# Peptides against a protein of PDB entry 3JWR, part 103

Target 1, 323 residues: chain A of PDB entry 3JWR
Amino acid sequence: TRELQSLAAAVVPSAQTLKITDFSFSDFELSDLETALCTIRMFTDLNLVQNFQMKHEVLCRWILSVKKNYRKNVAYHNWRHAFNTAQCMFAALKAGKIQNKLTDLEILALLIAALSHDLDHRGVNNSYIQRSEHPLAQLYCHSIMEHHHFDQCLMILNSPGNQILSGLSIEEYKTTLKIIKQAILATDLALYIKRRGEFFELIRKNQFNLEDPHQKELFLAMLMTACDLSAITKPWPIQQRIAELVATEFFDQGDRERKELNIEPTDLMNREKKNKIPSMQVGFIDAICLQLYEALTHVSEDCFPLLDGCRKNRQKWQALAEQ
Target 2, 298 residues: chain A of PDB entry 3JWR as posed
Amino acid sequence: TRELQSLAAAVVPSAQTLKITDFSFSDFELSDLETALCTIRMFTDLNLVQNFQMKHEVLCRWILSVKKNYRKNVAYHNWRHAFNTAQCMFAALKAGKIQNKLTDLEILALLIAALSHDLDHRGVNNSYIQRSEHPLAQLYCHSIMEHHHFDQCLMILNSPGNQILSGLSIEEYKTTLKIIKQAILATDLALYIKRRGEFFELIRKNQFNLEDPHQKELFLAMLMTACDLSAITKPWPIQQRIAELVATEFWEQGDQVGFIDFVCTQLYEALTHVSEDCFPLLDGCRKNRQKWQALAEQ

## One batch from the design tools (peptide)

Design b1_p28_2_s2 (made by RFdiffusion4, then SolubleMPNN; from b1_p28_2, 10 letters changed)
Fold by OpenDDE base, seed 3:
Structure b1_p28_2_s2 (fold): chain B 323 residues (1-323), chain A 28 residues (1-28)
Amino acid sequence: as target 1 above (323 residues)
Amino acid sequence: SEFEEKIREEIINYNAESFFALYAESWS
């Protein structure tokens, strides 16, 4: 395609120029092409292209395929969300110095997972999928969408001209896919809630050990969640704008719940209760985000900007809630 | 407000599972 030709021929700017190592990164001013260039840089600077012998054209095609398989009519869970998740992962790996704690296969898997974790998202949560009796709800009982996201990820990875993993051995390929699957499934916030207690307890007791395979898996799951939710850590103007996108998508679901399912939406998805957004954001930060970024910062102090951003945004949302 | 903060804390502390479930379902 013309898009592929343009991307493949383009000079990829440095990570410094693209500012993709910054936790404060914003994609708002970036074109789709620039987001793809950023993604190439992430793979390159993580040594994934070299270590796994990726062909540049194949990587370019894969990135464009991933981007194409996000829906444009979804307000939040689109390519830009996936891209920002991956950028946060990259920043956590580089600036947060988590790269040194992980294997190359784990890093590869995490980056692919971050970019792929919401593929073909329909702008509705698992509860809606289940309640609407969608065919996907017949295939999977739990984490319905995350299973679908992984299936889409696998489909793309195996599509002609998109096989960025072709340089891996069979064993490496299997391992990578396993980690990708686990990482994508970990983005189900229900699983985060279920598992986070173990992680926090290990941190609290100073018993956390990445050499333990179970704890490694747990950490990768927590890291995925931290990146997936990283919008809450962004500078306030960015946070506000992203929160509006999230709210838009939630309200769209709420509208559909009323119209299609004859269900009164929860406050979070009720357009008529938009004035509760600030207080709900504070609640979300307190219930979900703060402890995670505290724990992550404990694992790597260089991840502090995520925690600091989260705290600052809590203050901002609290101030709005008091008005 | 202090009241809203207290209510939020109470929700988190005493109804944590339901609150967490709400957000888990919404943000997944």
Scores: peptide ipSAE 0.028, ipTM 0.668, DockQ to the pose 0.180
Fold by OpenDDE base, seed 4:
Structure b1_p28_2_s2 (fold): chain B 323 residues (1-323), chain A 28 residues (1-28)
Amino acid sequence: as target 1 above (323 residues)
Amino acid sequence: SEFEEKIREEIINYNAESFFALYAESWS
């Protein structure tokens, strides 16, 4: 395609020029081509292209394939969300210095997982999929969409001309896919809530050890969640804009719940309760986000900008909730 | 725990009000 030719022939700017190492990064002003260039830079600067002998054209095709398999008519869970998740992962690995704590295969898996974790998202949650009796709900009992996202990821990775993992040994390939699957499934917030207590307790007791395989898996899951939720850490103007996108998608679901399922939506998805967004954001930060970024900062102090951003946005949302 | 299971269910259903209320109570 012309898009592939353009991407493959383009000069890839430095990470410094693209600002993709910054936790404050915004994609709002970037074209689709520029987001793809950023993605190439992430793979390159993490040494993934060199270490796993990726062909440039294959990587370009894979990136475009991943982007193509996100829906354009979904307000939030689209390519830009996946891209921002991956950018936060990149920043956490580089600026947050987590790269030195992980293997190359883990880094490879996390980056692929971040880009792929919401593939073919339809702008509705697992509850909607289940209640609508969608065929996917017959295949999976829990984390329905996350299983689907992984299936889509696997499909793309095995598609002709998209096989960025072809340079891996059989064992490396199996390991990478295992980590990708675990990482994508970990983006189910229900699983995060279930598992986070163990992580926080290990940190509190100063018993956290990345050399333990179970703790490593737990950390990768927490890191994925931290990147997936990273919009809450962004500078206030960016946070507000993303919150609007999330609200739009949730309200669209709520409207569909009323129309298609004859169900009264929850407050979070109820367009009529838009005035509750600030208080709900405060609650979300307190219940889900703060402890995660605190714990992550304990693992690596260089991740502090995520925690600081989260705290600042809590103050901003609280101020709005008091109006 | 039973509490964590309930919180998980509330998150899945995006019942934010109930989720946040339950969680806030657990911190007291």
Scores: peptide ipSAE 0.021, ipTM 0.601, DockQ to the pose 0.135
Fold by OpenDDE base, seed 5:
Structure b1_p28_2_s2 (fold): chain B 323 residues (1-323), chain A 28 residues (1-28)
Amino acid sequence: as target 1 above (323 residues)
Amino acid sequence: SEFEEKIREEIINYNAESFFALYAESWS
């Protein structure tokens, strides 16, 4: 395609030029082509292209395929969200110095997972999918959409001309897919809530050990969630804009719940209760975000900008809630 | 599950204290 030719022929700017190592990164000003170039740079600078012998054209095609399999009519859970998740992962690996704590296969898996974790998202949560009796709800009992996202990821990875993992041994391939699956499933916030207590306790007791396979898996899950939620850590102007996108998507679901399911939406998804957004954001930060970024910062102090950003945004939302 | 999603949504709408209360009620 013309798009592939353009991408494959383009000079890929440095990570410094693209600012993709910054925790404060914003994609708002970037074209789709530039987001793809950023993604290539992430793979390159993490040594994934070299170590796993990826062909440049295949990587380009894969990136474009992933991007294409996000819906444009979804306000928040689109390519830009996946891209920002991957960028936060890249920043955490590089600037946050987590790269040195992980294997190349784990890094490969996390980056693929971050880009793929919301593939074909419909702009509705698992509850809606279940209540609407969508066919996907018949396939999976838990983490319905996350299973679907992984299935989409696997489909793309095995599609002709998109096989970025073709340079891996069979053993490496199996390991990578296992980690990708676990990472994508970890983005179900319900699973995060169930598992995070173990992680926080290990940190609190100073017993956290990445050499333990179970603890490694747990850490990768927490890291994925930290990147998935990273919008809450962004500079305030960026945070506000993203919050509006999230609200738009939630309100769209609420409208559909009224129309299609004949139910009253929760406050979070009720357009008429938009005035509660600031207080809900404070609640979200306190209940979900703060402890995660605190724990991550304990694993690597260089991740502090995420925690600091989260704290600053909490203050901003609290101030709005008090008005 | 629908139940887990409901809890998630409730947590987002409440503060940290409400979260822990819901967690204890639902999973303890």
Scores: peptide ipSAE 0.022, ipTM 0.617, DockQ to the pose 0.097; fails the geometry check
Fold by OpenDDE base, seed 1:
Structure b1_p28_2_s2 (fold): chain B 323 residues (1-323), chain A 28 residues (1-28)
Amino acid sequence: as target 1 above (323 residues)
Amino acid sequence: SEFEEKIREEIINYNAESFFALYAESWS
């Protein structure tokens, strides 16, 4: 395609020029082509292209395939969300110095997972899928959409001309897929809530050890969640704009819940209760976000900008809630 | 307000399961 030819022939700017190492990064001014160029730079600067012998054209095609398999009519869970999740992962690995704590296979898996974790998202949550008796709800009892996202990820990885993992041994391939699956499934916030207590307790007791395979898996799950929720850490103008996108998608779901399921939506999904957004955001930060970014900062102090951003946005949302 | 903050703390600390379930459901 012309798009593939344009991407494959383009000069890829440095990470410094693209500012993709910054935790404060914004994609608002970037074209789709520029987001693809940023993605190439992430793979290159993490040494994934070299270490796993990726062909440039195959990587370009894979990126475009991933982008194509996000829906354009979804307000938040689209390519830009996946791209921002991957950018936060990149920043955490590079600027946050987490790269030094992980294997090349783990890094490869995390970057693929970040880009793929919401593939074919429909702008509705697992509860809606379950309550609407969607065919996907018959395949999986929990983490319905996350299983679907992983299935889409596998489909793309195995598609002709998209096989970015062809340079891996059979063992490396199996390991990578296992980590990708675990990472995508970890983006189910229900699983985060279930597992986070173990992680926080290990940190509190100073017993956290990345050499333990179980603790490594737990850490990768927490890191995925931290990147997935990273919009809450962004500078306030960026945070507000992303919060509007999230609210738009949630309100669209709430409208569908009324129309299609004949139920009253929860406050978060209710367009008529938009005045509660600031207080709900404070609650979300306190219940879900703060402890996670605190724990990550304990693992690597260079991740502090995520925690600092989260704290600053809590203050801003609290001020709005008091008006 | 101080009252709203107290209510929020009570929801988080004493009704954590329902609150966490709500957010888990909403963001999944």
Scores: peptide ipSAE 0.025, ipTM 0.624, DockQ to the pose 0.143

Design b1_p28_2_s3 (made by RFdiffusion4, then SolubleMPNN; from b1_p28_2, 13 letters changed)
Fold by OpenDDE base, seed 2:
Structure b1_p28_2_s3 (fold): chain B 323 residues (1-323), chain A 28 residues (1-28)
Amino acid sequence: as target 1 above (323 residues)
Amino acid sequence: SSRRQQIEQEIINRNARSFEALYIESWS
């Protein structure tokens, strides 16, 4: 395609020029092509292209395939969300110095997972999928959408001309896919809530050890969640805009819940409760986000900008909630 | 004071627990 030719022939700017090592990064002004260029730079600077012998054209095709398999009519869970998740992962690995704590296969898996973790997202949550009796709800009992996202990821990875993992040994391939699956499934917040207590306790007790395979898996899950939710850490103008996108998608679901399922939506998805957004954001930060970024900062102090951003946004939302 | 900070944290934790189910359902 012309798009592939343009991408493959383009000069890829440095990470510094693209500012993709910044935790404050924004994609708002970037074209789709520029987001693809950023993605190439992430793979390159993490040494993934070299270490796993990726062909440039294959990587370009894969990136475009991933992007194409996100829906454009979904307000938040689209390619830009996946891209921002991957960018946060890249920043955490580089600027946050987590790269030195992980294997190359883990880094490869995390980056692929970050880009792929919401593939073919429909703008509705697992509860809606289940209650609407969608065919996917017949295939999976838990983490319905996350299983679907992984299936889409696997489909793309195995598609002709998209096989970025063809340079891996059989064992490396199996390991990578295992980690990708675990990482994508970890983005189900229900699983995060279930598992985070163990992580926080290990941190609190100073018993956290990445040499333990179970703790490594746990950390990768927490890191994925931290990147997935990283919009909450962004500078206030960026945070506000993303919050509007989230609200739009949630309200669209709420509207569908009323019309299609004949149920009253929760406050987060109720358009009539728009005035509650600030207080709900404070609640979200307190319930879900703060402890995670505190723990992550304990693992690597260079991740502090994520925690600081989250705290600052909490103050901003609290001020709005008090009006 | 340290005690005031503790009370604030306790309130935050209590509120967090009360809303966890809502946020889990919505965001997952």
Scores: peptide ipSAE 0.331, ipTM 0.769, DockQ to the pose 0.097
Fold by OpenDDE base, seed 4:
Structure b1_p28_2_s3 (fold): chain B 323 residues (1-323), chain A 28 residues (1-28)
Amino acid sequence: as target 1 above (323 residues)
Amino acid sequence: SSRRQQIEQEIINRNARSFEALYIESWS
């Protein structure tokens, strides 16, 4: 395709030029081509291209395939969300110095998972899928969409000309897929809530050890969630813009819930409750986000900008809630 | 200062519990 030709022939700017090591990164000013270039840079600077012998054209095709399999009519859970998740992962690995704590296979898996974790997202949550009796709800009992995302990821990875993992041994391939699956499934917030207590307790007791395979898996799950939710950490102007995208998608679901399911939406998805957004954002930060970024900062102090951003945004939302 | 921090944490924890179900459903 013309797009592939353009991407494959383009000079990839440095990570510094692209600012993809910054926790404050914003994609709002980037074209689709530039997001793809950023993605290439992430793979190259993490030594994934070299270590796993990826062909440039194959990587380019894979990136474009992943991007293509996100829906354009979804306000938030689209390619840009996946891209931002991956960028946060990259920043956490580089600027946050987590790269030195992980294997190359884990890094490979996390980056693929971050880019793929919401593939073919419909702009509705698992509850809606279940309540609407969608065919996907018949295939999976829990984490319905996350299973679907992984299935889409696997499909793309195995598609002709998209096989970025072809340089791996069979064992490396199996390991990578296992980690990808776990990482994508970990983005189900319900699973995060179930598991986070164990992680926080390990941190609190100073018993956290990445050499333990179970704790490693737990950490990777927490890291994925931290990147997935990283919009809450962005500088205030960026946070506000992203919050509007989230609200738009939630309200669209709420409207569909009223129309299609004849149910009253929750406050988060109720367009009539737009005035509650600030207080709901505070609640979200307190209930879900703060402890995670605190714990992550305990693992690596260089991840502090995520925590700091989250705290600053809490203050801003709280100020709005008090008006 | 320590007591204030404890009270704040208690409030945060209470609020967190009250909102947890809502956010799980919405964001999952």
Scores: peptide ipSAE 0.326, ipTM 0.761, DockQ to the pose 0.101
Fold by OpenDDE base, seed 1:
Structure b1_p28_2_s3 (fold): chain B 323 residues (1-323), chain A 28 residues (1-28)
Amino acid sequence: as target 1 above (323 residues)
Amino acid sequence: SSRRQQIEQEIINRNARSFEALYIESWS
């Protein structure tokens, strides 16, 4: 395609020029082509292209395929969300120095998972899928959408001309797919809540050890969630704009719940309760976000900008909630 | 920490528990 030819022939700017190592990064001014160029730079600077012998054209095609399989009519859970999740992963690996704690296969899996974790998202949560009796709800008992996202990821990886993992051995391939699946499933917030207590306790007791396979898996899950929720850490103007996109998508679901399911939506998805957004954002930060970024900063002190951003945004939302 | 800081933290923790179920339902 013309798009593939343009991407494959383009000069890829440095990570410094693209500012993709910054935790304060914003994609608002970037074209779709520029987001694809940023993604190429992430793979290159993490040595994934070299270490796994990826062909440039295949990588370009894969990136465009992933982008194409996000819906344009979804306000928040679209390509830009996946791209920002991957950028935060890249920043955590590089600027946050987490790269030094992981294997090349784990890094490869995390980057693929970050880009793929919401593939074909429909702008509705698992609860809506269950209540609407969608066919996907018959296939899986829990984490319905996350299983679907992984299925889409696997389909793309196995599509002709998109096989970025063709340079891996059979054992490396199996390991990579296992980690990708675990990482995508970990983005189910219900699983995060179930597992986070173990992670926080290990850190508090100074018993956290990445050489333990179970603790490694737990850490990768926590890191995925930290990147998936990273919008809450962004500078205030960026945070506000992203919060508006989230609210738009949630209100759209709430409107559908009223119309299609004849149910009253939760406060977070109720357009009539938009005045509660500031207090709900404070609650979200306290209940879900703060302890995660505190724990991540304990693993690597260079991740502090995520924690600092989260704290600053809590203060801003609290000030709005008091008016 | 002062008693005031302890009370504030207790309120934060209570609020966090009350909202946890809401956020699981909404974001998952």
Scores: peptide ipSAE 0.321, ipTM 0.762, DockQ to the pose 0.097
Fold by OpenDDE base, seed 3:
Structure b1_p28_2_s3 (fold): chain B 323 residues (1-323), chain A 28 residues (1-28)
Amino acid sequence: as target 1 above (323 residues)
Amino acid sequence: SSRRQQIEQEIINRNARSFEALYIESWS
């Protein structure tokens, strides 16, 4: 395609030029081509291209395929969300110095997972999928969409000309896919809530050890969630804009719940309760986000900008809620 | 004061727990 030719022939700017090591990064001003260039740089600077012998054209095709398999009519869970998740992962690995704590296969898996974790997202949550009796709800009992996202990820990875993992041994390939699956499934917030207590307790007791395979898996799950939710850490103008996208998607679901399912939506998905967004954002930060970024900062102090951003945004949302 | 910060944190934690179920349902 013309798009592939353009991407493959383009000079990829440095990570410094692209500012993709910054936790404050914003994609708002970037074209789709620039997001793809950023993605190439992430793979390159993490040594994934070299270590796993990725062909440039194949990587370019894969990136474009991933981008293509996000829906354009979804307000938040689109390519830009996946891209921002991956950028946060990259920043956490580089600026947050988590790269030194992980294997190359884990890094590879996390980056692929971050980019792929919401593939073919339909702008509705698992509850809606289940209640609407969607065919996917017959295949999976829990984490319905996350299983679907992984299936889409696997499909793309195995598609002709998209096989970025072709340079891996069979064992490396299996290991990578296992980690990708676990990482994508970990983005189900229900699983995060279930598992986070163990992580926080290990941190609190100074018993956290990445050499333990179970704790490593737990950490990767927490890191995925931290990147997935990283919009809450962004500078205030960016946070506000993303919050509006989230609200738009939630309200669209709420409208569909009323119309299609004859269900009264929850407050978060109720367009009539738009005035509660600031207080709900404070609640979200307190219930879900703060402890995670505190714990992550404990693992690596260089991740502090995520925690600091989250705290600052809490203050901003609180001020709006008091208005 | 350290005590004021502690009370504020307790209130935050209590509020967080009360909303946890709502956010799980919405975001998962």
Scores: peptide ipSAE 0.322, ipTM 0.767, DockQ to the pose 0.092

